# Ledger of designs, part 92: peptides against a protein of PDB entry 8OXM

Target 1, 371 residues: chain A of PDB entry 8OXM
Amino acid sequence: FKAEFRLAGGVNLPKIIDCVGSDGKERRQLVKGRDDLRQDAVMQQVFQMCNTLLQRNTETRKRKLTICTYKVVPLSQRSGVLEWCTGTVPIGEFLVNNEDGAHKRYRPNDFSAFQCQKKMMEVQKKSFEEKYEVFMDVCQNFQPVFRYFCMEKFLDPAIWFEKRLAYTRSVATSSIVGYILGLGDRHVQNILINEQSAELVHIDLGVAFEQGKILPTPETVPFRLTRDIVDGMGITGVEGVFRRCCEKTMEVMRNSQETLLTIVEVLLYDPLFDWTMNPLKALYLQQRPEDETELHPTLNADDQECKRNLSDIDQSFNKVAERVLMRLQEKLKGVEEGTVLSVGGQVNLLIQQAIDPKNLSRLFPGWKAWV

## One batch from the design tools (peptide; aimed at target 1 H187 P216)

Design b2_p28_8 (made by RFdiffusion4)
Pose (drawn by RFdiffusion4):
Structure b2_p28_8 (pose): chain A 334 residues (1-279, 317-371), chain P 28 residues (1-28)
Amino acid sequence: FKAEFRLAGGVNLPKIIDCVGSDGKERRQLVKGRDDLRQDAVMQQVFQMCNTLLQRNTETRKRKLTICTYKVVPLSQRSGVLEWCTGTVPIGEFLVNNEDGAHKRYRPNDFSAFQCQKKMMEVQKKSFEEKYEVFMDVCQNFQPVFRYFCMEKFLDPAIWFEKRLAYTRSVATSSIVGYILGLGDRHVQNILINEQSAELVHIDLGVAFEQGKILPTPETVPFRLTRDIVDGMGITGVEGVFRRCCEKTMEVMRNSQETLLTIVEVLLYDPLFDWTMNPFNKVAERVLMRLQEKLKGVEEGTVLSVGGQVNLLIQQAIDPKNLSRLFPGWKAWV
Amino acid sequence: SEELQERVEEKVEEMRGREIEEERLEET
């Protein structure tokens, strides 16, 4: 074990350690004290199940739809450890870096990230109209730059298109699974992009199962489909590869709702921390009902096709009205 | 009694939510 450890930041101060194995290769691990990773263990297990189901289905096998997973090992009710992701870079560090940010490098005339943060801080005390107007003004003077990422990393057109296609498929699959699982904490620091495969990886998974509505600032979108992601998917935008991949993933989930419920039914017997405190779990039953409603497409008794559900999700995600009410730190304009 | 318990749980969730948002702001 290495004698030195680093801090990853945050109120809980997670610890980063390096271990040298028998082969001599250093492996990085993240021990997360004062936090419960049992929910993250369930998220990783359902991620692996979705990946296996996508691999089993012939329709998705050809499309090579995969979900990037990292091992998470719970150690106690209030602690655990997880595998650190190597060869990945944060999206916000690439895009909105103060020093060498992509938006500053490509569009110096556009508003800087500091100006946008100042405007968002000044406008949080205003009403809905002023928030919508400021958001539209910020979007007018802040064009997406993320489309140049593979252009700056993959000079060969074949490799560039391959990486772009893999990025689009990974974004579609991750977005579908996150909507199903109600993942809300999807700001720039929770998503890591690989420097080789160009596949997005979700690393935080801190809050899910429709927890953003509990937060003071509700999460009005099911997944992150900001202007940068859409521009980086290509000229076609959400239409094309993203829509088809979302439809295929939704079909696979509708076909395997039995396996998904079997995986998620681990609750109601060993409730994790932050629940059933302050004296057939209540919130567990509620989230199971909500997941079942999402999977069956019933909601409030209404039937919705896979294509209609995908179109509705796209409309909700790209709607500036929903993006205006989001948390300023979520970087909806980014 | 059940209404009191639900109010306490909502206030605990609001406090945790504020801490998360304060943490996010600090990270920015």

Design b2_p28_8_s1 (made by RFdiffusion4, then SolubleMPNN; from b2_p28_8, 20 letters changed)
Fold by OpenDDE base, seed 4:
Structure b2_p28_8_s1 (fold): chain B 371 residues (1-371), chain A 28 residues (1-28)
Amino acid sequence: as target 1 above (371 residues)
Amino acid sequence: KEEELEKKREEELKEKGEKIVEDILKKL
């Protein structure tokens, strides 16, 4: 450990820690500070408000549509969240992280998760066409297995069916609420599944308000609806229950436009809620193993941004906040690509965007869009 | 072997990263 805390410029900037690996490579780690826990806490409050809206509507209440919330304890992002997410497992852990991950158990002849990641990293700087071709090869040789989660956990067929429906409803609610709040794609480690309820818990809400679109590799999906996420819904996939639950959730969100705009406006202008993407956060979220060697932080770049007059920072912030509010208003009106869509049309577009292999192939490989 | 070694490195890196974050948060 180099004992040098480089505070990048601000009291609230993520602390970068240079960690020497056992391989002798220096790796930068973002110390998720109190601010990220605060972002999670704020987003949990927004989810509670969304849940209140969903409970007021008869159709969403009948379907028990809710986004699972957790209490953010400001100990550490992971340890404090894990304590409150007791009886959950990361989807990524079940699928790929363990030596006995579901892909290895059920598809032992498929590509390994590592082989998939390697192939996609090799094309990361390549054309969209090359990315798409390699992504399709990866997908062909890495078939979804998440259906087995419910089959392993719920041996009774009636319980299994109920839990698969609970999962599907949870994905639908979190996808639409996540789209409205601009959470974008979600790393497979940041989606927990409750082993008893089959409901999803979204953690580490560090990307919100479409800030994923300004990452070095921009997000191209409205939410995570990868092949394993879909496979967990069973044979109907995105059709039937999922689609209907998305539509009913979107209907509630659109009908709650004024409330949602007011809530988000208050949050965007909360000086204590850091939702903006900063270069360091962007680097952390999309850090490449290869880029670890050359990023000597030239002390000079941070000094020039910190010397931008407070007025220019405030003006830039206000312009970003206004743009976020405008885009939120568009979403809540069903404006997609300059066209006003019905709830069904908007939900259909979002589903198609989220499952499109062309969009998925363009995502940051570290987020494992093939899982 | 290389895959197991790299997966083990990714896990060790993750576990070390978590422990570092925890140790730093305990010092703050």
Scores: peptide ipSAE 0.034, ipTM 0.323, DockQ to the pose 0.022
OpenDDE base, seeds 1, 2, 3, 5: peptide ipSAE 0.000, 0.008, 0.006, 0.010; ipTM 0.261, 0.357, 0.282, 0.297

Design b2_p28_8_s2 (made by RFdiffusion4, then SolubleMPNN; from b2_p28_8, 20 letters changed)
Fold by OpenDDE base, seed 4:
Structure b2_p28_8_s2 (fold): chain B 371 residues (1-371), chain A 28 residues (1-28)
Amino acid sequence: as target 1 above (371 residues)
Amino acid sequence: DEEEKEKKEKEELKKKGEKIVEDILKKN
């Protein structure tokens, strides 16, 4: 290991460390503290299994449909080492997080990312109608620019076209598999884009199995398909390549029902895999900038009250696990809102749900659904 | 004027976030 480390930023201040392997290759590692990397590690294994299923099918193999995975080595419940995704950038960093963000560069007269966030935070406790109106105003004055990612990185038109297709395929695969696994919406910092492949890497998999629906602000979309995500696909948007790749991915998932159910069942009952949403995790994920003043966690609450009757916790856990399995089975059967849909019908419904401004306007403002 | 206000509000929010991170870091 090198003696120097860099901070990756964010609340947990993960450390980027460089290590030289026995092969003489330098490798960047991200050391996360305070995060349970076991969930990330388990989800990476599930993604590898999904990739195996996708590689067995001729139609998905031909399209090179894969979820990008990274190596995770959990060291404890609160620490681990992950492979730093070298040559990737958070989509949020490219779009909005720097002074030279793509929105500022290409749309200097639009609302700033800060103005958008402020407007949406002001209506966070308001009606769905008020949220929708403000979201539409924000969207009108904050136009998508993610098309410029591929244009900046890939100057050759043939390469640009190939990379835009790689991006679109990556979004499709991750969206459908993410829906099946109940990853929900993804914060813009938790989606990395590879600057060479244009493929997405999903990190920080702390919300799975639809646990985003039990957050203080419930998730209302099956996956992140915001305007910038769509803009990166180019002029066809969600039509053509994206839709077809979603359908082919969904076909493989539905045809692999027994395998996926068995895998998820094993994981849900693994005592080492904490997938359940807890109040502290929920607060962390949807922390309001205003509520931060009073939550002095007096960590002095003795370990004694966590002896809630093991029986009631176990019964609650089992009921949640059963509900997750039932909902997974429904998804894999194409059951949406009590109706059995075809693959095309199910994919269409999911796309419509994901792009619906009414659903997007209801999301937690911290996750920037207008980006 | 508006850009300077936004820069100040962004710096205040950044300082607030940094302070929250520091307070979380000092408590753990």
Scores: peptide ipSAE 0.022, ipTM 0.358, DockQ to the pose 0.025
OpenDDE base, seeds 1, 2, 3, 5: peptide ipSAE 0.000, 0.009, 0.006, 0.000; ipTM 0.229, 0.306, 0.282, 0.297; seed 3 fails the geometry check

Design b2_p28_8_s3 (made by RFdiffusion4, then SolubleMPNN; from b2_p28_8, 22 letters changed)
Fold by OpenDDE base, seed 4:
Structure b2_p28_8_s3 (fold): chain B 371 residues (1-371), chain A 28 residues (1-28)
Amino acid sequence: as target 1 above (371 residues)
Amino acid sequence: EEKEKEEKEKEELKKKGEILEQGILDGL
C-alpha cells in the first residue's frame, strides 16, 4: 500500500488507497469507513449471477448484456475495501459539477443545477400538480447534455458509435436487473460511467427490494431513466437498441424465475444481510447533502444494540420478506398492476413509468430527476 | 457576484435543510 491516500469525495469521505499488486500493477482501492459494504457485496454476487444467466442465453450473450460488477470486501458493518472503479466518473460529476459540468459548458444559459434543485425543493411539500408544473419548467430550462460524454471521450466516429451502443446496452441491462432486484431510482453520484467502455457501474446499493417505495418520499420510477440518461443513448433514445436490450434481459430474468426467487429468498433471510429500511437510513438517503463539501458530523449512532426484540420484530420482518418475494414473483411473471403482461408489454410499461414526468416530478429533489 | 449569490443561496438551502431535518427529528 502507498502511504498516500486520496479522498473520493462524498459525505463518508471514502479513502482511495493505491495498492501495488504482486504483479507490479497499481490498483486503486476505495476504503469506505462509514458505510455497510455488505449490502454492496451481496448485490454484486446477485449481479454476477444475473450475468451468468445473461451469458448462457444466446440473444443476451450476442448483445454482450452485462451489469458491471466490482470487487467488494466487507471488513465490518461500517468498513470495507472496494476495488475502486478505475477510469470511471460519476454521471453527476460529469453533468452537474459546479465548475466544469457538461450542463454549464454546453447550456450556459439554462438554469444552474442549483437553481433546479432549489425550485424542486421549494415545491417538495406541495401538491403533485404543483410539483409537475415546476418540474416541467425546470426541464424546459435544463436541457439534457449527456450525449456529449461519448462525443468528448470518443473522437473517432466508429468508436463513438460503438461506445454509445455499449452505454445503451449497459443502461438497458442495469435498468431491468435493477427493476427485478428493486433498486429503484439511482442517485447520479451512485452511477459511474467507465471512460473507456462507456458502461455504467452502479455503486452504493443500500436500497434494494423496492425499499425505496417506503421512503418518506417514495420512489415512483422502476429505475433511473431520466432525460440525461436517455440523451446518452443518442437520437434513438429509449427506442431500438435500448428497448430490445431491455426485452432480451427481461426474457432471461423471467425464464430464470426459480433461480432468482431461490437466491433472493436465501438473501432476504440471511441475518447478515440487512436490506430492510430503517428510519435513520431513510433520513440519511433523503437528507444526503448533494454537495460533496459538507462534512456533516456523522452522528455517532451509538451502538444501541437494537437487540431485535425477537417476536414482534421477527413477525414484521417475515411479513416484509414474504411481500418482497411475492412482488419479485409477480415481476418475474410479468404481473404489473394486477395484469399479466408479455415481455414487450412489461418492458414498455416500465419504460413509460420511468420517463413519465409525472413520476419524475414526485421523486425526492435530492435525487435530481431533471438530470 | 453570481458565484457569491449562488454560495449565499447554498447556505440558505443548507439552513432550510437543517431546519427541516430538525423538524422531522422533533416530530419522531
Scores: peptide ipSAE 0.029, ipTM 0.373, DockQ to the pose 0.026
OpenDDE base, seeds 1, 2, 3, 5: peptide ipSAE 0.000, 0.000, 0.009, 0.000; ipTM 0.279, 0.312, 0.312, 0.283; seed 1 fails the geometry check

Design b2_p28_8_s4 (made by RFdiffusion4, then SolubleMPNN; from b2_p28_8, 19 letters changed)
Fold by OpenDDE base, seed 5:
Structure b2_p28_8_s4 (fold): chain B 371 residues (1-371), chain A 28 residues (1-28)
Amino acid sequence: as target 1 above (371 residues)
Amino acid sequence: EEEEKRRKEEEERKKRGEKIVQGILAGN
């Protein structure tokens, strides 16, 4: 190990450590404290299994559909070593960095990221109608810029086009796999982009099996498909490559139902795997001061609203696990809202739910649904 | 030194990308 370390950004100030392997290669490692990395480690194993299923299918293999994975070594309940994703940046840092973010550079006359967040925080406790109106005003005055990521990074037109396709495939694969596993908390700091491959890396996998729906502010979208995420796909948006890659990923997941159910069942009943949402975790996820805005959310969240959504925790662990397995089985059968859908019908419904401004306006402001 | 060189190369790459994008936006 080198004697020098660097701080990565974020609340937990993880340490970046350089180590030389027995092969003489330098490798960066992220030492994360205060977080339970066991959930991340388990979810990475599930992603590796999903990648194995995707590689076995000719149509998904030909499209190079994979979810990016990283190595996790849990050392304790509150510490572990992560493989440092060298050459990755949080999409939030690229888009909404206070000094030189892409929105400020390409849209200097739009609202600042701070103004957008302030406006959405002011209506956080208001009606859905008021949230929708303010969200539409924010969206009108904060236009997407994520197309410029590939244009800045890939100057050759042929490379640029290939990398935009790699990005679109990565969004599609991670969106469908994430939906099947019920992955939540997909804010702009929990999604990294690789500056060389244009593929996404999902981090902080602590909200899974639709536990984002039982947060004080419930998650209303199946995955992140916000305006900037769509803008990164280029002129076709969600049509063509993205939709086809979602459908092919969903076909593989539905055809692997028995394997997926068996693995998730083993994980849900593993006493070492804490996947359940607890009150303190829920508060921590939705009371995090985003380090980027001096807007400390004033702690005037009345204790009463947190208590109402916590009354569903009185269900025995077994009933919650059974409900998760039933919902996973429904997804893998294409059962949505009591109706059996085709793969194309199911993918279409999920896309419509993810891009609906009414659903996006209801998300917690820290999710940054306007980005 | 190597990191300052890498940071300068990344900043130059960023400035070149921005200039190309501004050229595309001005030509449309």
Scores: peptide ipSAE 0.010, ipTM 0.330, DockQ to the pose 0.013
OpenDDE base, seeds 1, 2, 3, 4: peptide ipSAE 0.010, 0.007, 0.000, 0.000; ipTM 0.365, 0.301, 0.283, 0.228

## One batch from the design tools (peptide; aimed at target 1 H187)

Design b2_p29_1 (made by RFdiffusion4)
Pose (drawn by RFdiffusion4):
Structure b2_p29_1 (pose): chain A 334 residues (1-279, 317-371), chain P 29 residues (1-29)
Amino acid sequence: FKAEFRLAGGVNLPKIIDCVGSDGKERRQLVKGRDDLRQDAVMQQVFQMCNTLLQRNTETRKRKLTICTYKVVPLSQRSGVLEWCTGTVPIGEFLVNNEDGAHKRYRPNDFSAFQCQKKMMEVQKKSFEEKYEVFMDVCQNFQPVFRYFCMEKFLDPAIWFEKRLAYTRSVATSSIVGYILGLGDRHVQNILINEQSAELVHIDLGVAFEQGKILPTPETVPFRLTRDIVDGMGITGVEGVFRRCCEKTMEVMRNSQETLLTIVEVLLYDPLFDWTMNPFNKVAERVLMRLQEKLKGVEEGTVLSVGGQVNLLIQQAIDPKNLSRLFPGWKAWV
Amino acid sequence: LTPAEEQNLEERRERAEEEQEARLEEELE
């Protein structure tokens, strides 16, 4: 074990450690004290199940739809450990870096990230109209730059297109699974982009199962589909590869709702922390019902096709009205 | 809602407010 450890930041102060194995290769682990990783263990297990189901289905096997997973090992009710992701860079560090940010490098005339943060802080005390107006003004003077990422990393057109296609597929699959699982904490620091495979990886998974509505600032989108992601998917935008991949993933999930419910039914017997406190679990049953409704496409008794559900999700995600009410730290304009 | 659900929601909201304040302070730095 290495004698030194680093802090990853945050109120809980997670610890980062390095271990040298028998082969001598250093492996980085993240021990997360005062936090419950059992929910993250369930998320990783359902991620692996979805990846296996996508691999089994011939329609998705050809499209090579995969979900990037990292091992999470719970150690106690209030602690655990997880595998650190190597070879990845944060999206916000690449895009909105103060020093060498992509938006500053490409579009110096556009508004800086500090100006946008100041405007968002000044407007949180305003009403809906002022928030919508400021958001539209910010979007007018802040063009997406993320489309140049592979252009700056993959000079060969074949490799560049392969990496762009893998990025688009990974974004579609992750977005579908996050909507199904109700993942809400999807700001720039929770998503890591690989420098080689260009596939997005979700690292935080701190809050899910429709927890953003519980937060003071509700989460009005099911997944992150901001202007930067859409521009980086290519000229075609959401239409094309993203829509088809979302439809295929939704079809696979409708075909495997039995396996998904079997995986998620680990609750109601060993409830995790932050639940059933302050004296058939209530919230567990509620989230199971909500997941079942999402999977069956019933909701309030209404039937919805896979294509219609995908179109509705796209419309909700790209709607500026929903983006205006989001948390300023979520970086909806970014 | 039961009192237990209301108290749990209040505790979660207080923690979330603290985390959001810490995140805004970091972004402003």

Design b2_p29_1_s1 (made by RFdiffusion4, then SolubleMPNN; from b2_p29_1, 16 letters changed)
Fold by OpenDDE base, seed 3:
Order: C-alpha cells, then structure tokens, then sequence
Structure b2_p29_1_s1 (fold): chain B 371 residues (1-371), chain A 29 residues (1-29)
C-alpha cells in the first residue's frame, strides 16, 4: 500500500488507496469505512448473472449490452476494499462537483450547481407544485452539458461515436437492470463513467428492491435518466439506440423471469444480505449537509439489544420479502399499474416516468435531479 | 479549458455529429 490516500467525493469520504500488487502493478482501491460492502458484493453477483443472460441472447450480445461490474472484497460489515474502477470518474465530479465542472466551463452564465441546490433545498418542504415550478426554473437556467464528456475524452470522430454508443448502451442496460432490481440512490456520485470505455459503473448498491420508495423523500423515478444523462447520448436522446437497447434488455430480463426470481428469492432470504431499509440508513441517505455535524451514527452494535420479539420482526421481514418478489414478478411480466404491457410499452412507460419533470422535482435535493 | 478551447471542441464535434448520424442508421438496421 502507498502511504498516501485520496478522498473520493461523496458523504462517506471513501479513501482511494493505491496498492502495488505482487505483480508490480499499481491498483487503486476504494476503502469504504462506514458502508456495508456486502450489499455491493451481492449486487455485483446479480449483475454478473444479468450479464450472462445478456450474453446468451443474440440481440443483446450483438449490441454488447452489459452492466459494468467491479470487484468487491468486503473486509467487515462496515469496511471493505472495492477495486476502484481505474480510469473512472463520478459523473457528478465531471459535471458539477469540480471547480472546473463541465457546467461551469460550458455554461458559465447558467446557475451554479450551488445555486440550483440551494433553490431546490428552499422548496424541499413545500408543495409538489412549488417544487415543480422551482425545478423548471432551475432546469431552464441549468442546461445539460454531458455531451462534452465524450467530446473532451475522444478526439477522433469515429472513436467518439463508438464511445457515445457504448455510453448509450451502458445507460440503457444499467437502467433496465437497475429497474428490475429496484436499484435506488442513483445520485451523481454513485454513477461513475469510465474515461476509456464511456461505460457507466454503478456503485453504492445499498438501496435495492425499491427500498428507495420508502425513504422519507420517496424515489419517484425508475432510474436516472436526467437531462445530462440524456445529453450524453447526443442528438437522438432517449430515442433510437437507447430505447432499442432498453427494449432488448427488458426482453432478455422478461424471458429470464424464472432465473431472476430464483436469484432474487435466494438473496432476499439470505440472512447475510441486509437489503431492508432502516431509519438510520434512511436518515443517512437523505441527510442535509447542514446536519452532517452531529449525526455520526454511532451505530453501536449494542443497540441490537432492543428485544423486539424476534417473531414480529421475522413476520414483518417475510411480508416485505414477499412483496418484493411479487413486484419483481410483475415487472418481469410487464405488469405496470395493474396493466400488462408489451416490452415496448413497458420501456416507454419507464422512460416517461424517468424524464417526467414532475417526478424529478419530487426527488430529494441531494439526488440533484436537475443534473 | 479556455473559452477558445471550448469553441474549438464544439466545431470539431459538429462534424463528428454528422458522421454519428450515418453510423447510427447503420447500427439500427
């Protein structure tokens, strides 16, 4: 290990450490010190299975549809080493969290990322109508710039095209797989982009199975398809390659229903896989920067001594697991709001839900739905 | 990046977007 570390952006301030392997190769590793990397490890296995399903299908294989995976080595319940995706950057760092963020560079007369966040925080406790109006004002004065990622990284036009395509395919695959698994907390720091492949790497997989819907501010979108995410696809936006890749991914997922249900069932009942949302986790995920000072959740392990009858906890857990499985089965059948949809109809509904400014305006301001 | 570098990148990419459209049509077939 090198003696020096870098802080990765984000609330947990994960430490990026450089490790020299016995092979003499330097490998970056992310050390998370407060997060249960077991959830990430389990979800990476699910993503690998989804990738296997996608590789078996000719249409998805032809399109190279994959969800990017990373190695997770959990060291404890609260510590582990992530193989830091070498050559990745958080999309939020590129867009807004850098002093030279793309919004500031390409749109210097727009609202600052801080101004946008402040405006949305001011209305956080207001009506949905007030949130929507302020969100629309923010969006009007904060125009997307993520197209410039591939523009800066890939100078050759043919390479640039291939990389924008790889990006679009990666967004599509991860969006549909993420929706099927009910992946939440898709803020701009939890999505990395590979500077060489233009593929997305989703990290921090602790909000799964639609547990984002039970947050104090519920998640209202199936995946992140914000204006910058769409801008990265280029002039076609969500149409053409993105939509078609979503449909082909959804087709494979629906045709793999039994396999996916079996996998998720095993995971939901795995006592080592704590996927359930708890109040402390919910508070942590939606903590305001102003509140950071006092809430060190000293989750003392000892507060497990609340002898809540093990029976009532177990019955509650089983009922939640059953509801998750039922909802997963519905998704895999194309059942949305009690209606059976075709693959194209389901994908269309999901896209519309994800881009709806009414849904986006309702998200927690920390999710940065205007980015 | 300077304002001039941003403008040069924009011009370079308008040409790239024309090529993009043609290749997109080929992959969508």
Amino acid sequence: as target 1 above (371 residues)
Amino acid sequence: MTKSEIENLKKFKEEAEKRYKALLEEELK
Scores: peptide ipSAE 0.031, ipTM 0.434, DockQ to the pose 0.011
OpenDDE base, seeds 1, 2, 4, 5: peptide ipSAE 0.018, 0.024, 0.018, 0.026; ipTM 0.338, 0.344, 0.357, 0.387

Design b2_p29_1_s2 (made by RFdiffusion4, then SolubleMPNN; from b2_p29_1, 14 letters changed)
Fold by OpenDDE base, seed 5:
Structure b2_p29_1_s2 (fold): chain B 371 residues (1-371), chain A 29 residues (1-29)
Amino acid sequence: as target 1 above (371 residues)
Amino acid sequence: MTESEILNLKEFQERAEKIAKAMLEEELK
């Protein structure tokens, strides 16, 4: 281990440590403190299984549809080592870094990232109509710039085009698999981009099985398909490559229904896998900057075993697990809002839900739906 | 980035969008 470390940013300030392997290769490792890395480890195994299904299908294999995975080694209930993908950056760091973010560099006359966040925080307790109006004003004065990521990194036009396609395919694959698994908390710091491959790496997998819908401010989108995410795809946006890659991914998932249900059932009933949303986790994910000052992290883990009768806990848990399995089965059958949809119809509905400014305006301001 | 670097990237974008449009017409076949 080198004596020096870097901070990766975010609330938990994860430490990047450079390690020399027994093979003499330097490898970066992310050390997260206070987070349960078991959930990340389990979700990485599910992503590896999804990748295996995608590699077996000729159409998805030809398109190289994969979810980027990383090695998770849980060391304790609250600590572990993540293999840091060397040459990745959070999309939020590239886009909205206060010093030299792409929005500031390419759109210096637009609202600052801070002004956008402030405007959306001021309306957080307001009506959906007021949130929508302010969100539209923010969007008009904060234009997307993520197209410049590939242009800055790839100066050869043929390489640039290939990398933009790799990005678009990565967004499509991760969006559909993320939707099937009900992956939430897709804010701009939980999505990394590889500076060499242009592929996305999803981190912090602690909101799964649609548990983002039971947050105090519920999640209203199936995945992150915000204006900057779309701008990175280039002139066709969500049409052509992205839509086709979503449809081919959804087709493989729907045709693998029995396998996916069996895997998720085993995970939902694994006593070592805590996927349920608890009030403390909900407060942590949706903390207001004003509340950060008084919550000294005297989380005294008073192990007050709330002696909830073991029987009432088990019955409530089983009902939630059954509901998750039923909803997963509906998704894999193409059942949306009580209607059976084709793969193309289901993918179209999900895209429309994800890009709807009414849905985006209702998200928690910390999710940064205008980015 | 300097204003000159941003301008060079915008000119690169216009060329790249023309190439991308032609290549997308091939990927739709």
Scores: peptide ipSAE 0.020, ipTM 0.411, DockQ to the pose 0.011
OpenDDE base, seeds 1, 2, 3, 4: peptide ipSAE 0.008, 0.009, 0.000, 0.000; ipTM 0.353, 0.358, 0.287, 0.236

Design b2_p29_1_s3 (made by RFdiffusion4, then SolubleMPNN; from b2_p29_1, 17 letters changed)
Fold by OpenDDE base, seed 1:
Structure b2_p29_1_s3 (fold): chain B 371 residues (1-371), chain A 29 residues (1-29)
Amino acid sequence: as target 1 above (371 residues)
Amino acid sequence: MTKSEIENLKKFQERALKEAEELLKKLLE
């Protein structure tokens, strides 16, 4: 290990360290502190299993449908080492960086990312109608620009076209697998894009199994399919390649129902895998910028000796796990809102739910549903 | 967590991973 470290941005100030391997290659690693990387590690394993299923199916293999994975080495309940995704950038950093973000560069007369966030925060406690109206005003004055990512990175037209297809396939695969695993909406900083492959890497997998639906502001979309995510696909948007890749991914997932249920069952009952949403985690995930000042880290983890009878915790946990498994089974059967859908019908419903401005307007403003 | 608890947690995760891989292998054979 080199003695020098860099800080990665963000609240937890993760340390970027460089390591020289026995092969003489430098490898960058991210050391996270105060973060439980076990959930990330487990979800990366599930993604590897999904990739194995996708590689076995001829249709998904021909389409090169994969979820990008990274190496996670949990060191403790509060620390671990991540493979640094070298040559990736958060889509949020590319789109809405305060200095040189693509929205500012390509749409200098639109609302700033800060103005959009402020407008949506002002209506956070208002009616759904008021949220929708303000969201539509924000969307009119904040037009998508993510098409320019591939145009900036890939100057050759043939390479540009291939990379735009790789992006579209990556979004489709991650959206459907993310829906099956209940990852829900993803913050724009938790989606990395590879600057060479145009593939997405999902990081910080701390919300899974639809636990985003029990947040103070519940998620209303099955996955992130915002206007910029769609704009990156180019002129066809969600039609053609994206839809077909979603359908083929969903077909593989539904045909692998027993395997996926068994895997998720083992994970849900692993006593070392805490996937449940707790109130503190919920508050942290939807913390307002104004509330950052009061949550001094002095909540000593030691006062959780509330002797809730182990039996009541176990019964509540088991009921939540059973409900998650039942909902996973429904998804894998194509049961949506009590109706059995075909793969095409289910994928269509999910796409419509994900792009519906009424659903997007109801999301937590901190997750920037207008980006 | 002690160094020993961390090593035990790693061994358990490696074991759970291996059991899941073996289960996947059996379901795929």
Scores: peptide ipSAE 0.010, ipTM 0.371, DockQ to the pose 0.020
OpenDDE base, seeds 2, 3, 4, 5: peptide ipSAE 0.000, 0.000, 0.000, 0.000; ipTM 0.326, 0.290, 0.257, 0.262

